# Ledger of designs, part 172: peptides against a protein of PDB entry 5Z08

Target 1, 168 residues: chain A of PDB entry 5Z08
Amino acid sequence: RQKDEWAKKTSSLMKQLDWFIGEHLGAMLAAEELGGPVVGELMEIDPDDLSAGFNAHGKLKKATSQPDLDRRQRRIDDIWGPQDEQGQAHKRKRGADEALAASAEMRDLIEQLMNKLVEAGGDNSATYVEIPRESAAARFLVRSKVAMFHPNDARRLRLVDFGRDLDD
Target 2, 222 residues: chain B of PDB entry 5Z08
Amino acid sequence: GLPRLIDAIEEASKIPAKRRQTPIKPTIEKLTTHLYTHGASPDSLLRLADLLTLRNHLDQASLAAITRNLYPSSTVSDEVVLRFIGALGHGQLKPTLALQALFLRWLVMVYHLLENPGVLGQVYGVLFDLLDTAAIRPQLCHLLALVTRRKHVRPFRIQAILTLSRQTGGDPNLTGLLRVFKNYYPEIIVGDATKGRASAFKHPDPQWRQHLDEIQQRRSEA

## One batch from the design tools (peptide; made by RFdiffusion4, then SolubleMPNN)

Design b2_p19_3_s3 (from b2_p19_3, 13 letters changed)
Fold by OpenDDE base, seed 2:
Structure b2_p19_3_s3 (fold): chain B 168 residues (1-168), chain C 222 residues (1-222), chain A 19 residues (1-19)
Amino acid sequence: as target 1 above (168 residues)
Amino acid sequence: as target 2 above (222 residues)
Amino acid sequence: EAEKLKTLEEIFQRLRYSA
């Protein structure tokens, strides 16, 4: 009975998390990966600011600075630049694909982090997940204080121990 | 069907209870049963939002019963959200604070079904300014905890919530909201207000959530 | 399982507040 209730609650919460990631967070993470605003930072992106593009740090470029032809900036310009209807459809599709990819990455990272925590059996050294890259998803997990990087290795990510922080 | 039940209730809502030829309670019970079983379509939600938020002759128990069974079968439109937000606060034409608390609770519980969650961010100021209203504060803080983004965490709002927290003796809901603010600005000194018990803003009704999920799943299979 | 649920709750809460 109690296990079944926990299983149901866990399933329900997982569905909510999946929805939140897929329907809300994924698009924002995709935008961050494309050089857009950092998730959880001031997303007061004036539409006019989107036209100016973003620097490598996701900050608005001043109109007078040479467009750093960074592949990310081209992607932003390709997302937010004036496009014909066909270009807009392709952009929307690409944006949707990137949002799906970002959502999948975030979901996978969370799952791996949780699995490693369970497998570690209390050994904090064994709780690290190796990440192939510092993604928007990984950075967001750190910014949200869900995860933390290994002090000496930014390719290793672990869940924050939530048990200790609630009592402090 | 649901539209016919809404029609009957809308007509009855125009007439004082003492002047109704037939008791409305059986129709309300049919409506709430239907809502519980099938949920409400976007169109039905809008009509029900009007019944709930506009001044009419429906009794508070009926309005509360409808609100407690207001399961969306689909998404929740901005228009529906704005009807509920517009109904908040003090005023002779506004719903009771008890009903407003139910509306806020409902918005919390359906937040993941909003067509545009950003609509709540647009009305953030309206919501925030109601924090002094003790009767709705618990649900309001919960909703604000969902809605708050860095853009909303302004110095004046930080100060306002700190002041209100002091004035309320450290309301746990305000402390919870301050913790949300502190996520964006870690330097926020919450003083003794953080030493207090903060609300975790848990889902208000797990059973309601489960039932909503069942209604939503049936739609995806159809 | 209970710990997993608590962990998920905390993850979800932190993500939701940071987005």
Scores: peptide ipSAE 0.479, ipTM 0.590, DockQ to the pose 0.398
Fold by OpenDDE base, seed 3:
Structure b2_p19_3_s3 (fold): chain B 168 residues (1-168), chain C 222 residues (1-222), chain A 19 residues (1-19)
Amino acid sequence: as target 1 above (168 residues)
Amino acid sequence: as target 2 above (222 residues)
Amino acid sequence: EAEKLKTLEEIFQRLRYSA
């Protein structure tokens, strides 16, 4: 009975996580890989600054009169908007493919990190996943305090021990 | 069974209470007892959503009783969700604001059973634009706290919450929602007016949750 | 299983907070 309740709750939470990664996080990670804004980076955005929009360098454009809401919305709309001319269609397809790839990478990394934690049986040295590159997904997991790099090897990533961090 | 009870209530809902040959209350009590014991299937949920959201001759006490016992036995479809969302706001054809608050509370309590949680994200604007409606604001802020993603945290919405928070003297639910926004944009300056007590958006009914879990458990054993 | 659920809850919370 309790085991079945935990299994159901786990399954429900996994579906929510998969949706969050696929429908939300993947596009932002893909944008980061393409030289867009860093996901979860503290941009000190004053409410007045939020109205001013962001320039091509991710810096706040000075409040010029046209809310550049249109450019970020155009970038999101360039990713998700109607297929206009062939070049936009190719860019959108590439953006969609990159979002799918980033989503898959994030999902795979989370799964590997969780599996290694279970397999390690409490041995912290065995909890590291080897990553092929420092991806936007890997960096985001670290910034979000979900994972941490090995202190001497940026190719090794482990899940943060949430049990210890709550008791400290 | 449940379908026959719904049939009887649907037919009775077309007729004013004073013109009914038989009192509907005994049938409503049978329905609510059945829902409490077994929950509602996806098909039954859709039919009940129509009874709850469409203008009919059912009394408010009956509608509230059905809503309080609206336990899904399975998942909640997009269509069911959209019926409840479509019933929100002001208008002569809309349910009462008290009933709308119960619908929003229900959506919060069944959020983990949605077939597609993204459906609420698609209607985010509709939900957000209702924040000025004080009668539904507590439950609406709670639902938005569950639904909000970075794509929804727009400058105009940040400003709208800040403005509304000032106008309401720092409603704890708005402060709680702004805290959720700040999770996506930590740089959001929560002005001094918003330093007040934030709602924690705890589960609104632990007993209802426990009973839902029991109904959902029986489905997995079948 | 309970530990896995707790871990997933924490992962989801932290990702949601940061994204």
Scores: peptide ipSAE 0.483, ipTM 0.539, DockQ to the pose 0.352; fails the geometry check
Fold by OpenDDE base, seed 1:
Structure b2_p19_3_s3 (fold): chain B 168 residues (1-168), chain C 222 residues (1-222), chain A 19 residues (1-19)
Amino acid sequence: as target 1 above (168 residues)
Amino acid sequence: as target 2 above (222 residues)
Amino acid sequence: EAEKLKTLEEIFQRLRYSA
């Protein structure tokens, strides 16, 4: 009974994670791989922009908008915005294929990290996954504090032990 | 079966309680018992969503009882979601705010069963604009906490929450939503007014979750 | 299994926080 409840909860959470990776994170990771904005890097919302207030239409009141924020936002809107015309179908397909690839890479990497953690039986040295490259997925896992690189080898990634960090 | 119970309730819903030949309560009890035992199929969910969201002659207690037992046996379609979203807000034709709060709570509890969770992201603005409605704000903030993505965290929405938080004396649910926004924009100064304990947006009903999981499991075995 | 669930919850929370 309890095991079945845990299995169901785990399955449900995996589905949510898979959706989050596939429908949300994958495209951002693909954009990062293509030289777009880094996922989880602060869009420098200038604190002054937050303080200047916004009109009812979400436009900044005329505080000195740093032109770079608008460019990044436009680039994000260009990446994520409804691409209107037919010729973007190939870019959309490529972007979709890259988003699918990034999603698959992130999913696989999480699965490997979790499997290694289970297999290691508490041996921290055995918890490392070898990564073929420093991908956007790997970097994002580190930035999000889900994973950490080996201190001496950037090709080795391990899951952060969330149990220990709560007791420290 | 469930379709016949829904048929009977649909027909009864067209008639004022005083003009019904038979009390509807026994049929509602049969429906809720069936829903509790077996859940609702996608087709049944749509029909029940219409009964819950459209103006009819069903009493509030019956509508609330159906909503509390609205266990999906399968997935939840976009159409079902949109019925509940369309029922939100103020208006003479809309359900009561108490019932709307139950709908939002239901959406939170079945979020993992949505065929397309992105549908809620598409209606994010509609949900966000209802944050001033105090009666639904707790459940609305919880749903928004689940739905919010970076694309939704816009400066005007940050400012709107900050303003509303000040106006409400630091509603913990708004503080919780601001914390979700701060996850995307750490520079968001959650002002001193948010020194209050933010809502953790925990599952609103663990027993309901467990029972849903049991219903969902029976389908995987069939 | 309980540990796996906790780990997944934390992963999901941290990913969602950072994305």
Scores: peptide ipSAE 0.479, ipTM 0.553, DockQ to the pose 0.375; fails the geometry check
Fold by OpenDDE base, seed 5:
Structure b2_p19_3_s3 (fold): chain B 168 residues (1-168), chain C 222 residues (1-222), chain A 19 residues (1-19)
Amino acid sequence: as target 1 above (168 residues)
Amino acid sequence: as target 2 above (222 residues)
Amino acid sequence: EAEKLKTLEEIFQRLRYSA
C-alpha cells in the first residue's frame, strides 16, 4: 500500500514534470539554442515565436526588420532559412522540432542524473553523467541549481545534493 | 533653458514627492524633450549624472526617462564617467540595479564620445569585480568588451571568468567577454563550458545611435 | 522511492522557479 502510494505520487509528479518540460520549457530552451534569450531572463516563447528569429541581442525579430548582416544573425537566419512563406513554414517546423529536441534532451538528462545518483549509493564520484555537448538544457540545469558540472570537466554533470543545501 | 530645468529638478529631488508643492513630472517631461532635441552640454551632463547617481527623492521612472534621453551634445568628461562608475554595485545608497544597467548601457552607447576612454581602463578592476551581479552583467560585459586591453587580461581574471561562466551555466555575455580575452591571448582554452553561444556585443540601440549622431553633427556645424 | 520522490519534487520546484 505505501509503496503503491509512493509510486503513484512519483508517476503523477513525473507526468507534471514532462508536461512542464514539453509544453513550457522546451520552446525556451530551443530559443536559447537558436541564439535567443537565456532561459529565465525573458518571457515564455512559443514554437511559433521561434520562427521569427532573433536579433544579435536575442530579441525576437520584427517581421519587417531587415536581416542583420552580422555573421551570427546570418547563421541564425541560415538555420531558419529564407523569410518567404515557404521559409516561414520551414522555420515554424524547425522551431517545433528544436523545442521537441530540447524537451527530450532535458528529460533524458534529468533521468540520467537521477539514475546515476541512485546507482552511486552515496559515492559522489560515481554520480556524474557524461554529456555529449553543453546544451541549453544542461546549462539551465546548472543555472537552476539542479545540477553542477565537474570542477575539472564540463562534460560531466551531477545532481546537486539537495539534502545538504537545506542544512547548510 | 536646460540649466533652469535642472535647477528645478535638483530642488524637487531634495523633497519627498508627497511634500512637493508642484508635481515634478511636467518638468521631467520638459527636460527629456529638451535633451532629446538638443542634447546635454558637459556641464549639464555632470549635473544630471549627480541627479541620477546620488540618492534623492526622484522616482525610478523619472530617473530612467532622463537616462534614456541623456544624449551628449559634446564630449563626456572623466568626471561624468566616474559618477556613473561610482554608482555601481550593491548598497542602500546605490541606485537600483535596473538603473545601473541603464547607466552601463549609456556608457556603451557614448563610449566613442569619452574625452579619455582610458579612464574606464583605470577602473577596470571595479567593473570586473561586479560580474557576479546578474542584473548588470549583460551591459557590464559589453562595456568590458570595449575597454579590455592586453594589460587587463590577467591569469586570475581568466580563471575568474571561467569559474563564473561555469557557475552561471555559460552566460553568453561571459563567453563573449572571454572571446575578447582570447583575442589578446589565443592560447586561452575556451573550455567546453564556453563553447556555447557568445554575445556579439552589438550596439544596444541603433535608433539612439542615429539620433546621437544627428545631435553631434549639429555641434560640428556650429 | 520516498527519496526519489523528494528529489523529483526539488528538481521540479527549482526548474519552475528558474523558468
Scores: peptide ipSAE 0.472, ipTM 0.448, DockQ to the pose 0.306

Design b2_p19_3_s4 (from b2_p19_3, 13 letters changed)
Fold by OpenDDE base, seed 5:
Structure b2_p19_3_s4 (fold): chain B 168 residues (1-168), chain C 222 residues (1-222), chain A 19 residues (1-19)
Amino acid sequence: as target 1 above (168 residues)
Amino acid sequence: as target 2 above (222 residues)
Amino acid sequence: YAKKLKTLEEIYQRLRYSA
């Protein structure tokens, strides 16, 4: 009975977290990854806003089209690039793709961090996840005080030990 | 005059040092002395840019000496700038990274003499993509700090600098460049990994600047 | 299980507070 209640609560919380990441945080992380505002400072960025791109003042620009640069770099360039009509559809799609990618990266990173914490059995040295890149997701986890970088290696990320803060 | 010295060096540059009939060092010394005294005209700058950037048989010390004395007597053309930009990067046909760093330093020091400063803005991507090259990064960041306009501050470039800053342990030059970016986009959070000391991008050589100003002044009075 | 749930709760709260 109690284990089932814990499992249900965990599942419910995971669904809430997944929704929060997918519907709210993903777009903002994508905007940050795309050189928009940093998550936690100002604006609710709609995925549609990401698609429109940002002007030189950090304001939404209208969306333009071109295909071949590295998709992420081009997504950034297209979000911030000149506004052609065909480009609006490509920017919307690109903004949506970046929001999805950011959401997936955040979710995966949280899962890896939690798994490493469980596997480490109390050894802090074993709690580090190697990150292939420093993403908006990784940075946000650090800013939110969810995670911390290794002091000597910014490619290694671990969960903050909440145990000290939770027992107080 | 300067053209005859350049002619002699151009001919010598085609021949391996071991096969030269005469030592080139005295001619290089005459050239550098002339450049120090009078500067280089736009035409002479172009010829010297070709000598510095194209693969030839000149030794690195000679190339460095020419570059250190490459005072423009007038303006610097787009063509001269593009020769130096085209010489940047990795490759067997490219100048050494040490020489490339001198070229970037030179571009910083003569930036105010460019006929069209916008030319560097047009090749901004080429310059930016070289930031991973540690040997040229200090001068490259300084040049980018001068060249950067709002149109260049793109999200991917912000992220690229942030990523590279972390990978380098917070290179002060990258932090300095991020501060320049932040002037255009105040909302750029320079993350904790960039809490390092930023470069102020001071003039690389005040004595060189003073001497350049003297050469430029003589031309305005003539 | 309880520790995992508490950890998830803290993650969720900190993310939500910071976003």
Scores: peptide ipSAE 0.445, ipTM 0.400, DockQ to the pose 0.275
Fold by OpenDDE base, seed 1:
Structure b2_p19_3_s4 (fold): chain B 168 residues (1-168), chain C 222 residues (1-222), chain A 19 residues (1-19)
Amino acid sequence: as target 1 above (168 residues)
Amino acid sequence: as target 2 above (222 residues)
Amino acid sequence: YAKKLKTLEEIYQRLRYSA
């Protein structure tokens, strides 16, 4: 009886997590991968401000004349595709594909982290997952205090031990 | 002379230590003594770079000893630089991270002798993508601090350093690199992310620098 | 089982709080 209740609760929570990742978090992570805002961080610097460049006095270069706008617009157009309906459709499709990819990556990472924690049997050295790249998903897990990098190797990620008070 | 010593080490490097008829250590000591006294020519530097960066049967202590005595008697070619850059990162065929840190330190110390400093700017992305590797990060940040120009300071790289700084608890080397970026973009806020002191990227080894200057001066007199 | 559920709960809470 208790085991079945725990299994049902676990399944329910997993569905909620999958929904949260797929419907909410995935799009934000995809935006981060595309050079958008960092999830859960106040970006002190607007990426647009950075792209405007800075004068020798540390002030934002005022968007000077038309030609730099055209190069920016071309890069935006290269990033975002042509502003035509086809470009917008391609942009939307690309955004959706990136959101799906980010969601899948986050889900896979969480699963691997949990599996390694179970397999390690209490050996902290065996709890690390090797990550192929530092993704928005991996970074977000660290920022959210769900995971931590190995102190000497950022390719190794482990689940935070929630049984140890992080305050010790 | 130096070429003959390199020849002997190259041949020995092909053979596992247990199968060598003669110990290599005396030959390594002769090489390092020669390098300390006379430095290495561009041709010798290239051959030594291959010995240091290619997988062979030389022990780590020997490789480290050669690297610590790798004084250029002249300039450092793009080819030599690219051998060391190509040896960076993870992989079974790559040198150890400890040795890679020594290579990066060497590049910092000989930066002023590069025939074309712009070569490092061309591989800036490759170097930057290695910042996550903690074992080489101190020397890598120092090298990037020397190499960084306005063209390299991009929003995505600023974000990457800020993110990595948070993840590392404010690594002072990353903070130091952000300060270099701030020289090009003064609006970069370094403060909130990094309660820590930024690295000033001082010369890693003043004695090594002085000895290098002595070797370089002998060349100008000849 | 209880440990797994507790771990998942903590993951879910931390992710939701940070997003």
Scores: peptide ipSAE 0.445, ipTM 0.416, DockQ to the pose 0.259
Fold by OpenDDE base, seed 2:
Structure b2_p19_3_s4 (fold): chain B 168 residues (1-168), chain C 222 residues (1-222), chain A 19 residues (1-19)
Amino acid sequence: as target 1 above (168 residues)
Amino acid sequence: as target 2 above (222 residues)
Amino acid sequence: YAKKLKTLEEIYQRLRYSA
């Protein structure tokens, strides 16, 4: 009985999380990956600042190299440019595909982080997930204080122990 | 529909309770039931924000009931946010501090639905300057914990919150906010200012959250 | 199970507040 109630609550919460990631967060993460605004930070980005793009740390890149500007400007123009009907359909599809990919990455990363925490049996050294890249999803988990990077290795991410932070 | 209920309440709000021809309570109950079932559209939210924030003849219980059922069916506009922020603080024309606490709680609970979360960052100073108001401090600290970015963590604000923490005997909500500040300035010593446990700023109402999610899910299916 | 649920809840809350 109690186990079944916990299972039901967990399933319900997982569905809510999946919905939130898929229907709300995924598009924002995809926008961040495409050089859009950083989720939860600079929502007040001047469109001109968006054109400069963001470095791997989410900081505005100085408009130095023309080719990256052109590719980003094309992406921004592709994202924000005049939506001709055909360009809009391709853009909507691409945006939807990127949002889906970002959602999947976030879901997978959360699942891995939770699984590693359980598998580690209390050994903090074993709780790290290896990430192939610092994605928008990974960065967002760190910004949201859900996860933290290994102090010496930015390719290793672990779930924050919420139990300790609540008691300290 | 919801607009007609709002119309009736708006008209009733202009008239003192003793001079109303009909009791407003049944209409308020219909409104709150509708809000609970369907949520409020952006347009309805704005109208309701005006009813809640502007001085009128509605009773505090009715205003609180509307606020507790103020589920957005969609997004929350900057204009709606600014109405609630403008209603904060001391003044004869402002809502009661109890109602202001409910507004701040509401903003916390709908923060993820803001069209522009940055709007709260723009009014950060207004919010921060109200921390001395004990009646709204818990919800205000929670909202500030969500809104705070590095640009807001200034030396004068660090000092202000440390001073206020000492003056309040280490209010856990102020300690919680100081921990948020410490994320940007690790050198901030929270323990010297506070002997108490910091607030974790948990979601104020899990049931409200769940119900909001159900309303929001219906929008995505439509 | 209870720990997993609490952890998941905290994750969900933090994500929603930070988005």
Scores: peptide ipSAE 0.457, ipTM 0.542, DockQ to the pose 0.433
Fold by OpenDDE base, seed 3:
Structure b2_p19_3_s4 (fold): chain B 168 residues (1-168), chain C 222 residues (1-222), chain A 19 residues (1-19)
Amino acid sequence: as target 1 above (168 residues)
Amino acid sequence: as target 2 above (222 residues)
Amino acid sequence: YAKKLKTLEEIYQRLRYSA
């Protein structure tokens, strides 16, 4: 009975996590990978940086002259206006593909980190996962205090031991 | 037990305070103590949601005390969520804006316990249209930051936030919500209207979170 | 199983509040 209830709760929570990653976090991580805003950083959005807007590469355009209210409306219209159906479809598709890729990477990384924690049986040295690159997903796990890098190797990532922090 | 306490409060809620045979405050204190110790089951949550959202003769202090102690012992159903959403906005039959802000704060704090988080996405428009209400805006922006998906980020909503941000002198909660929108569409130009500090939408009550986790853990051990 | 559930809960909470 208790094992079945725990299994059910675990399954429910996993579904919620998968939904959160897939529907919310993946798009933000994809934006970070594309040079957009860093997830979870208090962007002190410098007022001057906000006026400049972001270029097509996610970089702040140098704030030239006060863009007329009409130029801002035109930029919104250029972003959301009828661009050629093909260009919007390609941009939407690319954005969707990047969000899916980021979601998959985050999900797989969490699964690997959890599996290594279970397999290590309390040996902290065996809990590290090798990551091929410092991805937005990996960086976000560290910023959120879910994971930590190996002190001598930024390619090795492990879960934070929540058991110690919860019993203290 | 909790059901009997709710029964007594439901009956008392039908009667004006001046006409009650017994003071309700001791029963409210017993209820809030029970909720703090054990949390509320899904059935009890629904009954309490009705007491909190429907017009009755309970005083605002009692309603606020129940809301502050409304710890779910299990999941939160769509029906419970919809009771609280239906209580939002202006109207003679609606709860006070102060109580609505507590409901929104509660939804933020229990969002991870929703049976179907998608239910809030279905009522996204209702929530978004309330952003002009200053008294609930901080908690509303926080909830919308959790609920927002790509399908909700539309040109008219981007423009609405930008306009409202200008009108409010750059409310940091609106700037925070616009940042969430920008995560889905990096090309969104955050205009001069958002020159303010963005809200980080941190957990509104760490102590409440810790106590909720303790209640949820006891359920997992039972 | 308890450890896994507790770990998942903590992961979910930390991700949610950091995003």
Scores: peptide ipSAE 0.460, ipTM 0.540, DockQ to the pose 0.342

